# Peptides against a protein of PDB entry 4U39, part 6

Target 1, 302 residues: chain A of PDB entry 4U39
Amino acid sequence: SIKVIGVGGGGNNAVNRMIENEVQGVEYIAVNTDAQALNLSKAEVKMQIGAKLTRGLGAGANPEVGKKAAEESKEQIEEALKGADMVFVTAGMGGGTGTGAAPVIAQIAKDLGALTVGVVTRPFTFEGRKRQLQAAGGISAMKEAVDTLIVIPNDRILEIVDKNTPMLEAFREADNVLRQGVQGISDLIATPGLINLDFADVKTIMSNKGSALMGIGIATGENRAAEAAKKAISSPLLEAAIDGAQGVLMNITGGTNLSLYEVQEAADIVASASDQDVNMIFGSVINENLKDEIVVTVIATG

## One batch from the design tools (peptide; aimed at target 1 S284 V285)

Design b1_p26_6_s4 (made by RFdiffusion4, then SolubleMPNN; its pose is not in this set)
Fold by OpenDDE base, seed 1:
Structure b1_p26_6_s4 (fold): chain B 302 residues (1-302), chain A 26 residues (1-26)
Amino acid sequence: as target 1 above (302 residues)
Amino acid sequence: MLFAFGVGKTAEEAIAKAKKSFEEKH
């Protein structure tokens, strides 16, 4: 089974966005120290952590409170994660609960033998230096606690959105990028198809790989596959080129008109931008909600 | 629905495997 755990406000917003976009084949767990915020989760499983410590009032933007809250609730987290083959831990880094609890939850998942993938955001620079410093500490702790850590630099989202985009929409786009990171992997595993991905192949690419980079490309028109792939490998979300990556996971999502030729063209472009000895997994997914769009998600590991 | 899938130690191998798997099913 695949479990997606949203940790704290940002993680739970991302989980809500995943549920709203009908990301199938995954179990959603919302974790928070704030009981009121947790009630707004669309997740089936809602877990309040650190009830004794916080009294449901949240972590007060303190990562140490988030950490202690997860430690207090360890047994509950273990029971919620039990039997998961894969666990996505999603959080907005820089906050109290997400920053502190996500590494603890990730470690619990890893200790249970789940393939543990972190999908987290760095705060925007405008959220201030304190959040950036807290996020750096949380990301460092996540690296040790996960098999693969996808870090989304929120400041790079500002390069892909309109300059007039309201701050609230930039946060929604961060939630959407978190969704794309989780869905890009989960759809390859959980979506029934003509060809099933062996979970062992995913483990080979994602186990103990440390930090991963994610690129996303979207295009329409006659060359949409090539354009989407080119946008993915040159994505502002990529902090580095994928040419040095030991592993690449690629998702090519299109509408019902997605052709094998388009899948091959997109895969060839990503392949050509990768190391010659790269372990590549690619999958193509049909999403009926994508009319003429192709979405290419590239996750580079190693 | 998963339309095509390939895994390889190289991108070329992954693509070749996906092509083959698609051709075997159509």
Scores: peptide ipSAE 0.177, ipTM 0.783, DockQ to the pose 0.801
OpenDDE base, seeds 2, 3, 4, 5: peptide ipSAE 0.095, 0.154, 0.086, 0.115; ipTM 0.695, 0.729, 0.701, 0.724

Design b1_p26_7_s3 (made by RFdiffusion4, then SolubleMPNN; its pose is not in this set)
Fold by OpenDDE base, seed 5:
Structure b1_p26_7_s3 (fold): chain B 302 residues (1-302), chain A 26 residues (1-26)
Amino acid sequence: as target 1 above (302 residues)
Amino acid sequence: MKKIKVLYTGTKEEVLAKLRELLKKE
């Protein structure tokens, strides 16, 4: 089974966005120290952590409180994650609960033998230096606790969106990028009957790889596949080129009009930008909710 | 929703070879 665990406010917003976009074949778990915020989650499983420590009042933007809250609730987290083959831990780094609890939850998932993938955001620079410093500590702890860590630099989202984009829309886009990171991988595994082979290959690429980079490209029109692939490999979300990656996971998602030629064209572009010795997983997904849009997601590991 | 999913795994060359083979069948 695949489980997605949203940790704290940002992680829970991302999980809500995944549910709203009908990301299938995954179980959703919402974790928070704030009981009121947790009640707003759309996840089937809602877990309040650190109930004794925080009394449901949240972590007060303190990562140490988030950490201790997850430690207090360890047995409950273990039970919720039990039997997962893969666990996505999603959080906004820089806050109290997400920053402190996500590494603890990730370690629990890893200790249970799940392929543990972190998908986290760095805060925007405008959120202040304190959040950036807290995020750096949380990201460092996540790197040790996961098999693969995808870090989304929120400041790079500002390069993709209009300069006049309101702050609330920038956060919504960060939640959407978190969704795309999880969905880009989960859609590759969640197909009944091929899960074991596909999961073994995913596990080979993502197991104990540490930091990963994610690129996303979206395009429409006649050259949409090539354009989306080019945008993915040159994505502002990529802090480095994919040419040195030991592993590449590529998802091409399109509507019912997605052609094999478009799939080939996109795959050839990503493969050509990758190392010759790269271990590549390529998946094509038809999403009926996509009209003329193609979404290419590239995850580079190693 | 019938999600049609096609997966190719392996090295770059293996993935491209599988893709080319699929395209020849249509």
Scores: peptide ipSAE 0.148, ipTM 0.657, DockQ to the pose 0.739
OpenDDE base, seeds 1, 2, 3, 4: peptide ipSAE 0.024, 0.046, 0.099, 0.023; ipTM 0.599, 0.621, 0.636, 0.594; seeds 1, 2, 3 fail the geometry check

Design b1_p26_8_s1 (made by RFdiffusion4, then SolubleMPNN; its pose is not in this set)
Fold by OpenDDE base, seed 2:
Structure b1_p26_8_s1 (fold): chain B 302 residues (1-302), chain A 26 residues (1-26)
Amino acid sequence: as target 1 above (302 residues)
Amino acid sequence: MKVVVAVGKTAKEAIEKWEKKFKEKF
């Protein structure tokens, strides 16, 4: 089974976006120290952590409270994760609960033998230096606790949105990029009617790979496949080029009009930007909600 | 939702396997 755990406010917002976008084949778990925020989750499983420590009042933007809250609730987390083959841990770094609890939850998943993937954000620079420093500590702890860690630099989202984008919409886009990171992987693994993906191949590409980079490209029109692929490999979300990556996960998502030629064209562009000996999971996805859009997601590992 | 996935030791192998699976399904 595949489980997606949203940890704290940002992680639970991302999980709500996944549910709203009908991400299939995954079980959703919402984790928070704030009981009121947790009640707003759309996840089937809702877990309040650190009930004794926090009394449901949240972590007060303190990562040590988030950590201790997850430690208090360890047995409950273990039971919720039991039997998972893969666990996605999603969180916004820089807060109390996400920053402190996500590494503990990830370690519990890994210790249970699940393939553990972190998908987390760095805070925007405008959220202040304290959040950036807390996020750096949380990301470092996540790196030790996961098999693969995707880190989304929120400041790079400002390069892909309009300059007049309200701050609230920038946070919604961060939640959407977290969704795209999880969905870009989960659609390749968990989609009902998937033909012959050995989960051993996924483990080979994602186990103990450390940091991963994610690029996203979206385009429409006649050259949409090539444009989406070029945008993905040159995405502002990529902190480095995808050359040198030992593993690549590529997802090409389109509508019912997605052609074989478009998929080949997009794949050839990503392949040409990758090493010759790269282990690749390559998939195409037909999403009926996409009309004229092609979405290319590239995740580079190693 | 319809998904076709392939794995390769190279990007080329992954694409070739995907193309085969795609043609078998569609």
Scores: peptide ipSAE 0.363, ipTM 0.867, DockQ to the pose 0.909
OpenDDE base, seeds 1, 3, 4, 5: peptide ipSAE 0.353, 0.360, 0.355, 0.340; ipTM 0.866, 0.871, 0.866, 0.860

Design b1_p26_8_s2 (made by RFdiffusion4, then SolubleMPNN; its pose is not in this set)
Fold by OpenDDE base, seed 2:
Structure b1_p26_8_s2 (fold): chain B 302 residues (1-302), chain A 26 residues (1-26)
Amino acid sequence: as target 1 above (302 residues)
Amino acid sequence: MKRVVAVGKTAKEAIERWKKKFKELF
């Protein structure tokens, strides 16, 4: 089974966004120290951590409280994760619960033998230096606790959105990018398809790879596939080029009008931007909710 | 939803395998 765990406020917002967008073939778990915030989760499984430590009042923006809350609730986390083949841990870094608890939850998943993937955000620069320093510590701890870690630099989202975009919309776009990172991988594995991927191939590309880079491209119109692929390989979310990556996961998602030629053109663009000796998982997904839009997700590992 | 997935030791091999599988299904 595949489990997606949202940890703290940002992680739970991302999980809510995944559920709202009908991301299929995954089980959702919401984890928080704040009992009131946890009640707003759309996840089927809701877990309050650190009930004795926090009394349900949250972590007070302290990562050490988030860490201790996950440690207090270790047995509950182990039980919720038991039997997962793959675990996605999603969180907004820089807060109390997400920053402190996500590495502990990731380590528990890894110790249970699940392929453990972190998909996390760095805070915006406007959230202040304290959040950025807390996020750096949480990201370092996540890197040791996961097989693959995708870090989304929120400041790069400001390059994709209009300059007049309200702060609340920038956070919603961060939640959407977290969704796209999880969905771009989960759709290759979990989506009911005519062709099953061997989970061993996923393990080969994602196990013990450390940091991964993610690019996303979206386009419409006659050249939509080529434009989406070009946007993905040049995405502001990529902190480096995808050249020299040992593994690439590519997903192209389109509507019922997605053609063989469009998918081929997009794939050839991503292939030309990658190393010749790269291990690639390449998939196409038909999403009936997409009309004229094509979404290309590229994840580079190693 | 319909999914077609392929794997290769190279991007070219993955794409070629995907093209084959896609043509078998569509």
Scores: peptide ipSAE 0.389, ipTM 0.871, DockQ to the pose 0.910
OpenDDE base, seeds 1, 3, 4, 5: peptide ipSAE 0.382, 0.300, 0.313, 0.299; ipTM 0.869, 0.847, 0.851, 0.846

Design b1_p26_8_s3 (made by RFdiffusion4, then SolubleMPNN; its pose is not in this set)
Fold by OpenDDE base, seed 2:
Structure b1_p26_8_s3 (fold): chain B 302 residues (1-302), chain A 26 residues (1-26)
Amino acid sequence: as target 1 above (302 residues)
Amino acid sequence: MKRVVAVGKTAQEAIDKWKEKFEELF
């Protein structure tokens, strides 16, 4: 089974966005120290951590409280993650709960033998230096606790949105990018397909790979496949080029009009930007909710 | 939702295997 665990406010907002977008074949778990925020989760499984420590009042933006809250609730986390083949741990780093608890939860998942993937955000620079420093510590702890870690630099989201985008919409876009990171992988594995991926191949590409980069491209019109692929490999979300990656996960999502030629064209562009000896998982997904849009997601590992 | 997936030790192998699978299914 695949489990997605949202940790703290940002992680739970991302999980809500995944549920709203009908990300299939995954079980959703919401984790928070704030009981009121947790009640707003759409996840089937809701877990309050550190109930004795925090009394449901949250972590007070302190990562050490988030960490201790997860440690207090270790047995509950273990039971919720039990039997998962894969665990996505999603969080907004820089806060108390997400920053402190996400590494503990990830380590629990890994110790249970699940393929553990972190998908986390760095805070925007405007959230202040304290959040950036807390996020850096949490990301460092996540690297040790996961098989693969995708880190989304929120400041790069400001390069793909209008400059007049309200701060609230920038956070919504960060939640959406977290969704896209999880969905770009989970759709390759969990979406009901005519051909299933061997989970051993996923393990080969994602186990003990450390940091991963994610690029996303979206386009419409006659050259939409090529444009989406070019946008993905040059995405502002990529902190480096995908050349040198030992592994690539590529997902091409389109509507019912997605052609073989469009998929090949997009794949050839990503392949040309990748190393010749790259281990690749390549998938196409037909989403009937997409009309003329193509979405290319590239995750580079190693 | 319909999915076609392939794996390769190279990008080209993954694409070629995907193409084969896609052509078999559509």
Scores: peptide ipSAE 0.406, ipTM 0.890, DockQ to the pose 0.899
OpenDDE base, seeds 1, 3, 4, 5: peptide ipSAE 0.350, 0.347, 0.355, 0.358; ipTM 0.867, 0.868, 0.867, 0.862

Design b1_p26_8_s4 (made by RFdiffusion4, then SolubleMPNN; its pose is not in this set)
Fold by OpenDDE base, seed 3:
Structure b1_p26_8_s4 (fold): chain B 302 residues (1-302), chain A 26 residues (1-26)
Amino acid sequence: as target 1 above (302 residues)
Amino acid sequence: MEVVVAVGKTAKEAIENWKKKWEEKF
């Protein structure tokens, strides 16, 4: 089974976005120290951690409280993760719960033998230096606890949105990018009726790969496939080029009108930007909720 | 949702394997 764990406010918002976008084949778990925030989760499984420590009042933006809350609730986390083949741990780093609890939850998943993928955000620079420093510590702890860690630099979202975008919409876009990172992988692995993917191949590309980069491209119109692919490989979310990556996961998602030619054209563009000997998982996804849009997601590992 | 996924040791191999799977499915 595949489980997605949203940890703290940002992680829970991302999970809500996944549920709203009908991401299939995954079980959703919402984890928080704030009982009121947790009640707003759309996840079927809602877990309050550190109930004794926090009394449901949250972590007070302290990562050590988030860590201790996950440690207090270790047995509950283990039981919720039991039998998972893969675990996505999603969080907004820089806060209390996400920063402190996500590495502990990831380590629990890894110790259970699940392929453990972190999909986390760095805070915006405007959230202040304290959040950036807390996020750096949490990201370091996540790197040790996961097989692959996708880090979304939120400041790069400001390069893809309008300059007049309200701060609240920038946070919603960060939640959406977290959704896209999880969905871009999970659609290739977990979609009902998926035939002929060996989970061993997923393990080969994602196990012990450390930090990963994600690019996303969206386009419409006659050249939408090529434009989406070009946007993905040049995405501001990529802190580096995908050249030199040991592994690439590529997802091309379109509507019912997605053609073989469009998929091949987009794949050739991503291949041309990748190393010749890159291990690739490549998939096409038909999503009936997409009209004229093509979404290309590229995840570079290693 | 319909998904066609392939793996390769190279991008070229992955695309070729994907094309084969696509042609088998559609």
Scores: peptide ipSAE 0.395, ipTM 0.890, DockQ to the pose 0.893
OpenDDE base, seeds 1, 2, 4, 5: peptide ipSAE 0.348, 0.348, 0.394, 0.349; ipTM 0.870, 0.860, 0.887, 0.872

## One batch from the design tools (peptide; made by RFdiffusion4, then SolubleMPNN; aimed at target 1 D187 V263; its pose is not in this set)

Design b1_p27_1_s1
Fold by OpenDDE base, seed 3:
Structure b1_p27_1_s1 (fold): chain B 302 residues (1-302), chain A 27 residues (1-27)
Amino acid sequence: as target 1 above (302 residues)
Amino acid sequence: SLVDKLREAISKADPNAKRNVFVIKGK
């Protein structure tokens, strides 16, 4: 089974976006120290952590409280994650709960033998130095606790949105990018259909790979596949070129009108930008909710 | 080449499938 665990406010917002976008084949778990915020989760499984420590009032932007809250609730987390083959841990770094609890939860997943993938954001620079420093510590702890850590630099989101985008919408976009990171992988594994993918191959590409980067491209109209692929490999979210990666996961998602020609065109572009000796998982997915849009997600590992 | 391997893999795809997944292993 595949489980997605959202940790803290940002992680739970991302999980809500996943549910709203009907990400298939995954179980959703919402974790928070704030009981009121947790109640707003759309996840089937809702877990309040650190109930004794925090009394449901949240972590007060303190990562140490988030850490201790997860430690207090270790047994409950273990039970919720038991039997998972793969666990996605998603969080916005820089806060209390996400920063502190996500590494603990990731370590629990890894200790249970699950392939553990972190999908996290760095805070925007405008959120202040304290959040950046807290996020750096949390990301460092996540790196040690996961098999692969996808880090989304929120400041790079500002390069892909309009300059007049309100701050609240920039946060919503960060939640959406977290969704895309999880979905880009999970759709390759969990989407109903012919599975030519052995989970062993996923493990080979994602186990003990450390930090990973994600590029996303979206396009419509004529040449949408090529445009989406070009946008993905040149995405501002990719802080490095994909040609240095030891592994690449590529997903092309389109509506019912997605053609094999479009799939080939996108694949050619990403492959041409990749190392010739790269280990690649490539998938095409039909999402009936997409109309004329194609989404290309590229994850570079190693 | 990687491109050729992908083209070969995609040539075996089911155009009517909701999902096609391919694994290309490096050297």
Scores: peptide ipSAE 0.460, ipTM 0.918, DockQ to the pose 0.925
OpenDDE base, seeds 1, 2, 4, 5: peptide ipSAE 0.444, 0.457, 0.445, 0.449; ipTM 0.910, 0.915, 0.913, 0.913

Design b1_p27_1_s3
Fold by OpenDDE base, seed 3:
Structure b1_p27_1_s3 (fold): chain B 302 residues (1-302), chain A 27 residues (1-27)
Amino acid sequence: as target 1 above (302 residues)
Amino acid sequence: SLVDKLREAISKFDPKAKRNVAVIKGS
């Protein structure tokens, strides 16, 4: 089974976006120290952590409180994650709960034997130096606790949105990018198909790979496949070229009109930008909610 | 080449499947 656990405000917002986008084949868990915020989660499983420590009032932007809250609730987290083959831990780094609790939760998942993938954001520079420093510490702790850590640099989101985009919309886009990171992987595994992906192959590409980068491209129109692929490999979210990666996960998602020709066009572009000896998981997914859009997601590991 | 391997994999895809997936192992 695949479990997605959203940790803290940003993680919970991402999980809500996943549910709203009908991401299939995953179980959702929302974790927070703030009981009021947790009540707004759409997840089936809602877990308040650190109830004794925080009394449901949140972590006060203190990562140490988030950490201790997860430690207090370790047994509950273990029970919720038990039996998972794969666990996605998603959080916005720089806050209290997400920064402190996400590494603890990730370690619990890993200790249970799950393939543990972190999908986290770095805060925007405008959120201030304190958040950046807290995020750096949390990301460092996540690296030790996961098999693969996808880090989304929020400042790079500002390069893909309109210059007049309100701050609130920039945060919503960050939540959406978190969703895309999880969905880009989970759809390859969990979407029903005639041929299933061997989980052993997923483990080979994602186990003990450390940091990973994600590129996303979206396009419409006649050349949508090629455009989406080009956008993905040149995505501002990719802080490095994919040709240095030892592993690549590629997802091509389209509507019911997605053709094999379009899949080939996109695949050729990504392959041409990749190392010739790369280990690649490649897939195409039909999402009926995508009418004319093609979404290409590339995750580079190693 | 990687491109050739991917083309070969795609040639086996079902155009009507909700999901197609392939694994290309590096040398």
Scores: peptide ipSAE 0.596, ipTM 0.954, DockQ to the pose 0.927
OpenDDE base, seeds 1, 2, 4, 5: peptide ipSAE 0.585, 0.595, 0.594, 0.590; ipTM 0.952, 0.953, 0.953, 0.952

Design b1_p27_1_s4
Fold by OpenDDE base, seed 4:
Structure b1_p27_1_s4 (fold): chain B 302 residues (1-302), chain A 27 residues (1-27)
Amino acid sequence: as target 1 above (302 residues)
Amino acid sequence: SLVDKLREAISKFDPNAKRNVAVIKGK
């Protein structure tokens, strides 16, 4: 089974976005120290952590409170994650609950023997230096606790949105990028198909890989496959070229009109930008919610 | 080449499948 656990405000917003986009084949768990915020989650499983420590009033933007809250609730977290083959831990770094609790939750998942993937954001620079420093500490702790950590630099999201985009929309886009990181992987595994992905192959590419980078490209029109692939490999979210990666996961998602020719065009572009000796998992996915769009997601590991 | 391996894998995909997936092992 695949479980997605959203931790704190940003993680829970991302989980809500996943549910709204009908990401299938995964179980959703919402975790928070704030009981009121947790009640707004769309997840089937809702877990308040640190009830004794915080009395449901949240972590007060203190990562140490978030950490202690997860430690207090360790047994409950273990029970919720038990039997998962794969666990996605999603959070916005820089806050209290997400920054402090996500590494603890990730370690619990890993200790249970699940393939543990972190998908987290760095705060925007405008959120202030304190949040940036807290995020750095949380990311460092996440790296030790996960098999693969995808870090989304929120400042790079500002390069892919319109200059006039309101601040609120920039946060929504961050939630959407978190969604895309999880969905890009989960759809390859969990979507029904004639050819199944061996979970052993997923483990080979994602186990003990440390930090990963993600690129996303979206396009429409006649050359949409090539354009989407070019955008993915040159994505502002990529802090480095993919040719240095030991592993690549590539997802080519389109509507019902996605052709194998378009899949080949996109794959050729990503392959040409990759190391020749790369370990690659790649696939095509049909999403009926995509009309004329193609979405290419590339995750580079190692 | 990596491109050739991908093309070979895609040649085996079902055009009507909701999902196709392949694994390419590096050296």
Scores: peptide ipSAE 0.649, ipTM 0.964, DockQ to the pose 0.897
OpenDDE base, seeds 1, 2, 3, 5: peptide ipSAE 0.629, 0.640, 0.640, 0.633; ipTM 0.962, 0.963, 0.963, 0.962

Design b1_p27_3_s3
Fold by OpenDDE base, seed 5:
Structure b1_p27_3_s3 (fold): chain B 302 residues (1-302), chain A 27 residues (1-27)
Amino acid sequence: as target 1 above (302 residues)
Amino acid sequence: MKIFFFAVAKSKKELEEKFKEAEKKLK
């Protein structure tokens, strides 16, 4: 089974966005120290952590409170994650609950023997230096607690969106990028295909790989597959080129008109931008809502 | 036919073989 655990405000917003986009084949868990914020979650499983420590009033933007809250609720977290083959831990780094609790939750998932993937954001520079420093500490702790960590630099989202994009829309786009990172991987595993992936192959590419880079490309029109693939490998979300990556996961999502030729064309572009000895997992998914759009998600590991 | 195709490829050659296999299953 695949579980997605949203931790704190940013993680819960991302989980809500996943549910709204009907991401299939995963169980959603919302975790927070703020009971009022947790009640707004769309997740079926809602877990208040640190009820004794925080009394449901949240972590006060303190990562140490978030950490202690997860430690207080360890047994409850273990029970909720038990029997998962894969666990996604999603959070906005720089806050109290997400920054402090996400590494603890990730470690619990890993100790249970789940393939543990972190999908987290760095705060925008405008959120201030304190949040950046807290995020850096949380990201460092996440690296030790996960098999693979995808870090989304929120400042790079400002390169994808219009310069006049309101701050609130930039945060919504960060939630959407978190969704794309989780869905891009989960669809490859959870969706029955003509050729099913062995979960062992996913483990080989993602187990103990540390930091991963994510690129996303979206295109329409006659060359949409090639354009989406080129946009993915040159995505502003990539902090480096994928040419040095030991492993690549590629998701190609399109409408009902997605052709095998388009999937091959996109896969050939990504494979050509990767190392010659790269282990590549690729998958195609049909989403009837995309109509004429193709979305290519590339995750480079190693 | 919904093209759900998932494969692992360690080389361009293996990738091409996987696509040929998928094409045979669609026919």
Scores: peptide ipSAE 0.169, ipTM 0.773, DockQ to the pose 0.616
OpenDDE base, seeds 1, 2, 3, 4: peptide ipSAE 0.067, 0.161, 0.136, 0.144; ipTM 0.658, 0.769, 0.727, 0.732

Design b1_p27_3_s4
Fold by OpenDDE base, seed 4:
Structure b1_p27_3_s4 (fold): chain B 302 residues (1-302), chain A 27 residues (1-27)
Amino acid sequence: as target 1 above (302 residues)
Amino acid sequence: MKIFFFAVAKSKEELRKKFEEAKKKLE
C-alpha cells in the first residue's frame, strides 16, 4: 500500500489538493498539532499529535514542539503507517508542526521498512528569515530520515507563475507542486498500465538516494510533448541540471488523445538530458481533465 | 483505450525496445 501523510498546515493543504484532484491508489493521512485545522482536512485518517503537549492548540511555530508532539504520538503514527510499502511525507518547512514532526514521522516510516519519500517546500523569502532558518534545520533532519527527499524551493514557483500572482495563489501553487511531486511518483506505481512497474524498480531508484530534484513542464499544441519535456528538464524548480542524475523518474500525463509517439518523444528528451548510464523509470497516465495539455514531471535522484 | 505505459530503461536503446514492445501490444 501507498500512504501519503500530510504534516502540519502546508502538508495538510497539499493532501487536500491531492484529494481534490482525485489522486488514486493512495491512502491519505492528515497529521497536525492544531485540532481545529485538522478538522478541516479532507483526509480519511486524521491524527492529532502531541495532544498532551499542545492541548490541540498547535506548535506555536516552534519545531521543537512539533518534534516532541510526534515523539509523544509515536505509537499512533506507527499504527497508522503499519503495512505501508511506500510512505510519502509531505510538509511545508519553516513552521512548527511540519518542520519538527515530519522528520520524526519519516523515521518511523523508514524504521517500519517502508520506502520513505519526503516531498517538502522551503518557505518563500517573504515569509522571513526565521522560517528559512527553521526550514533549513527541518530539511537537514528530513535528509537523515528518508530514502529520497524532494525539496521544492517556493521562491522558484514565483518564476513559473505570473508576476502579478497574489500571495495566496503562490501558496496554492506550492500546494499544487507538492501534489505534482507525490502524484508524479504514486501514479507510476498505483495506476494499472499496459506495462506495470515493479515496485522493486522504484525501490532501486529511490532507496537511500538522499536529495532529489523535481522539474515540471506543461504544454499544449502540436509539439506539446517535446515542449513539456524541455520545460521539465529546464524547470526553475530544478536547483541543478539533471545531467549528473543516476536515477530519473518521469511521469507523462495527458488527455485521452495522448499518443505513444508523444510519450516516446518526451522520454527521449529527458533521457538525453540525463546521465548516459541513467536508470530511468517512465510512465504515461491519462487524465481526462487535461484535454489538450501534457504535463511532464521529472524527478532526478543521485 | 487508456494508454498507461510504464517502463524501466537503463539506456536509450532499452527505452526504444520498450516502446517497440508497447506498440506491438497496441496493435
Scores: peptide ipSAE 0.243, ipTM 0.822, DockQ to the pose 0.647
OpenDDE base, seeds 1, 2, 3, 5: peptide ipSAE 0.058, 0.137, 0.175, 0.160; ipTM 0.634, 0.736, 0.775, 0.768

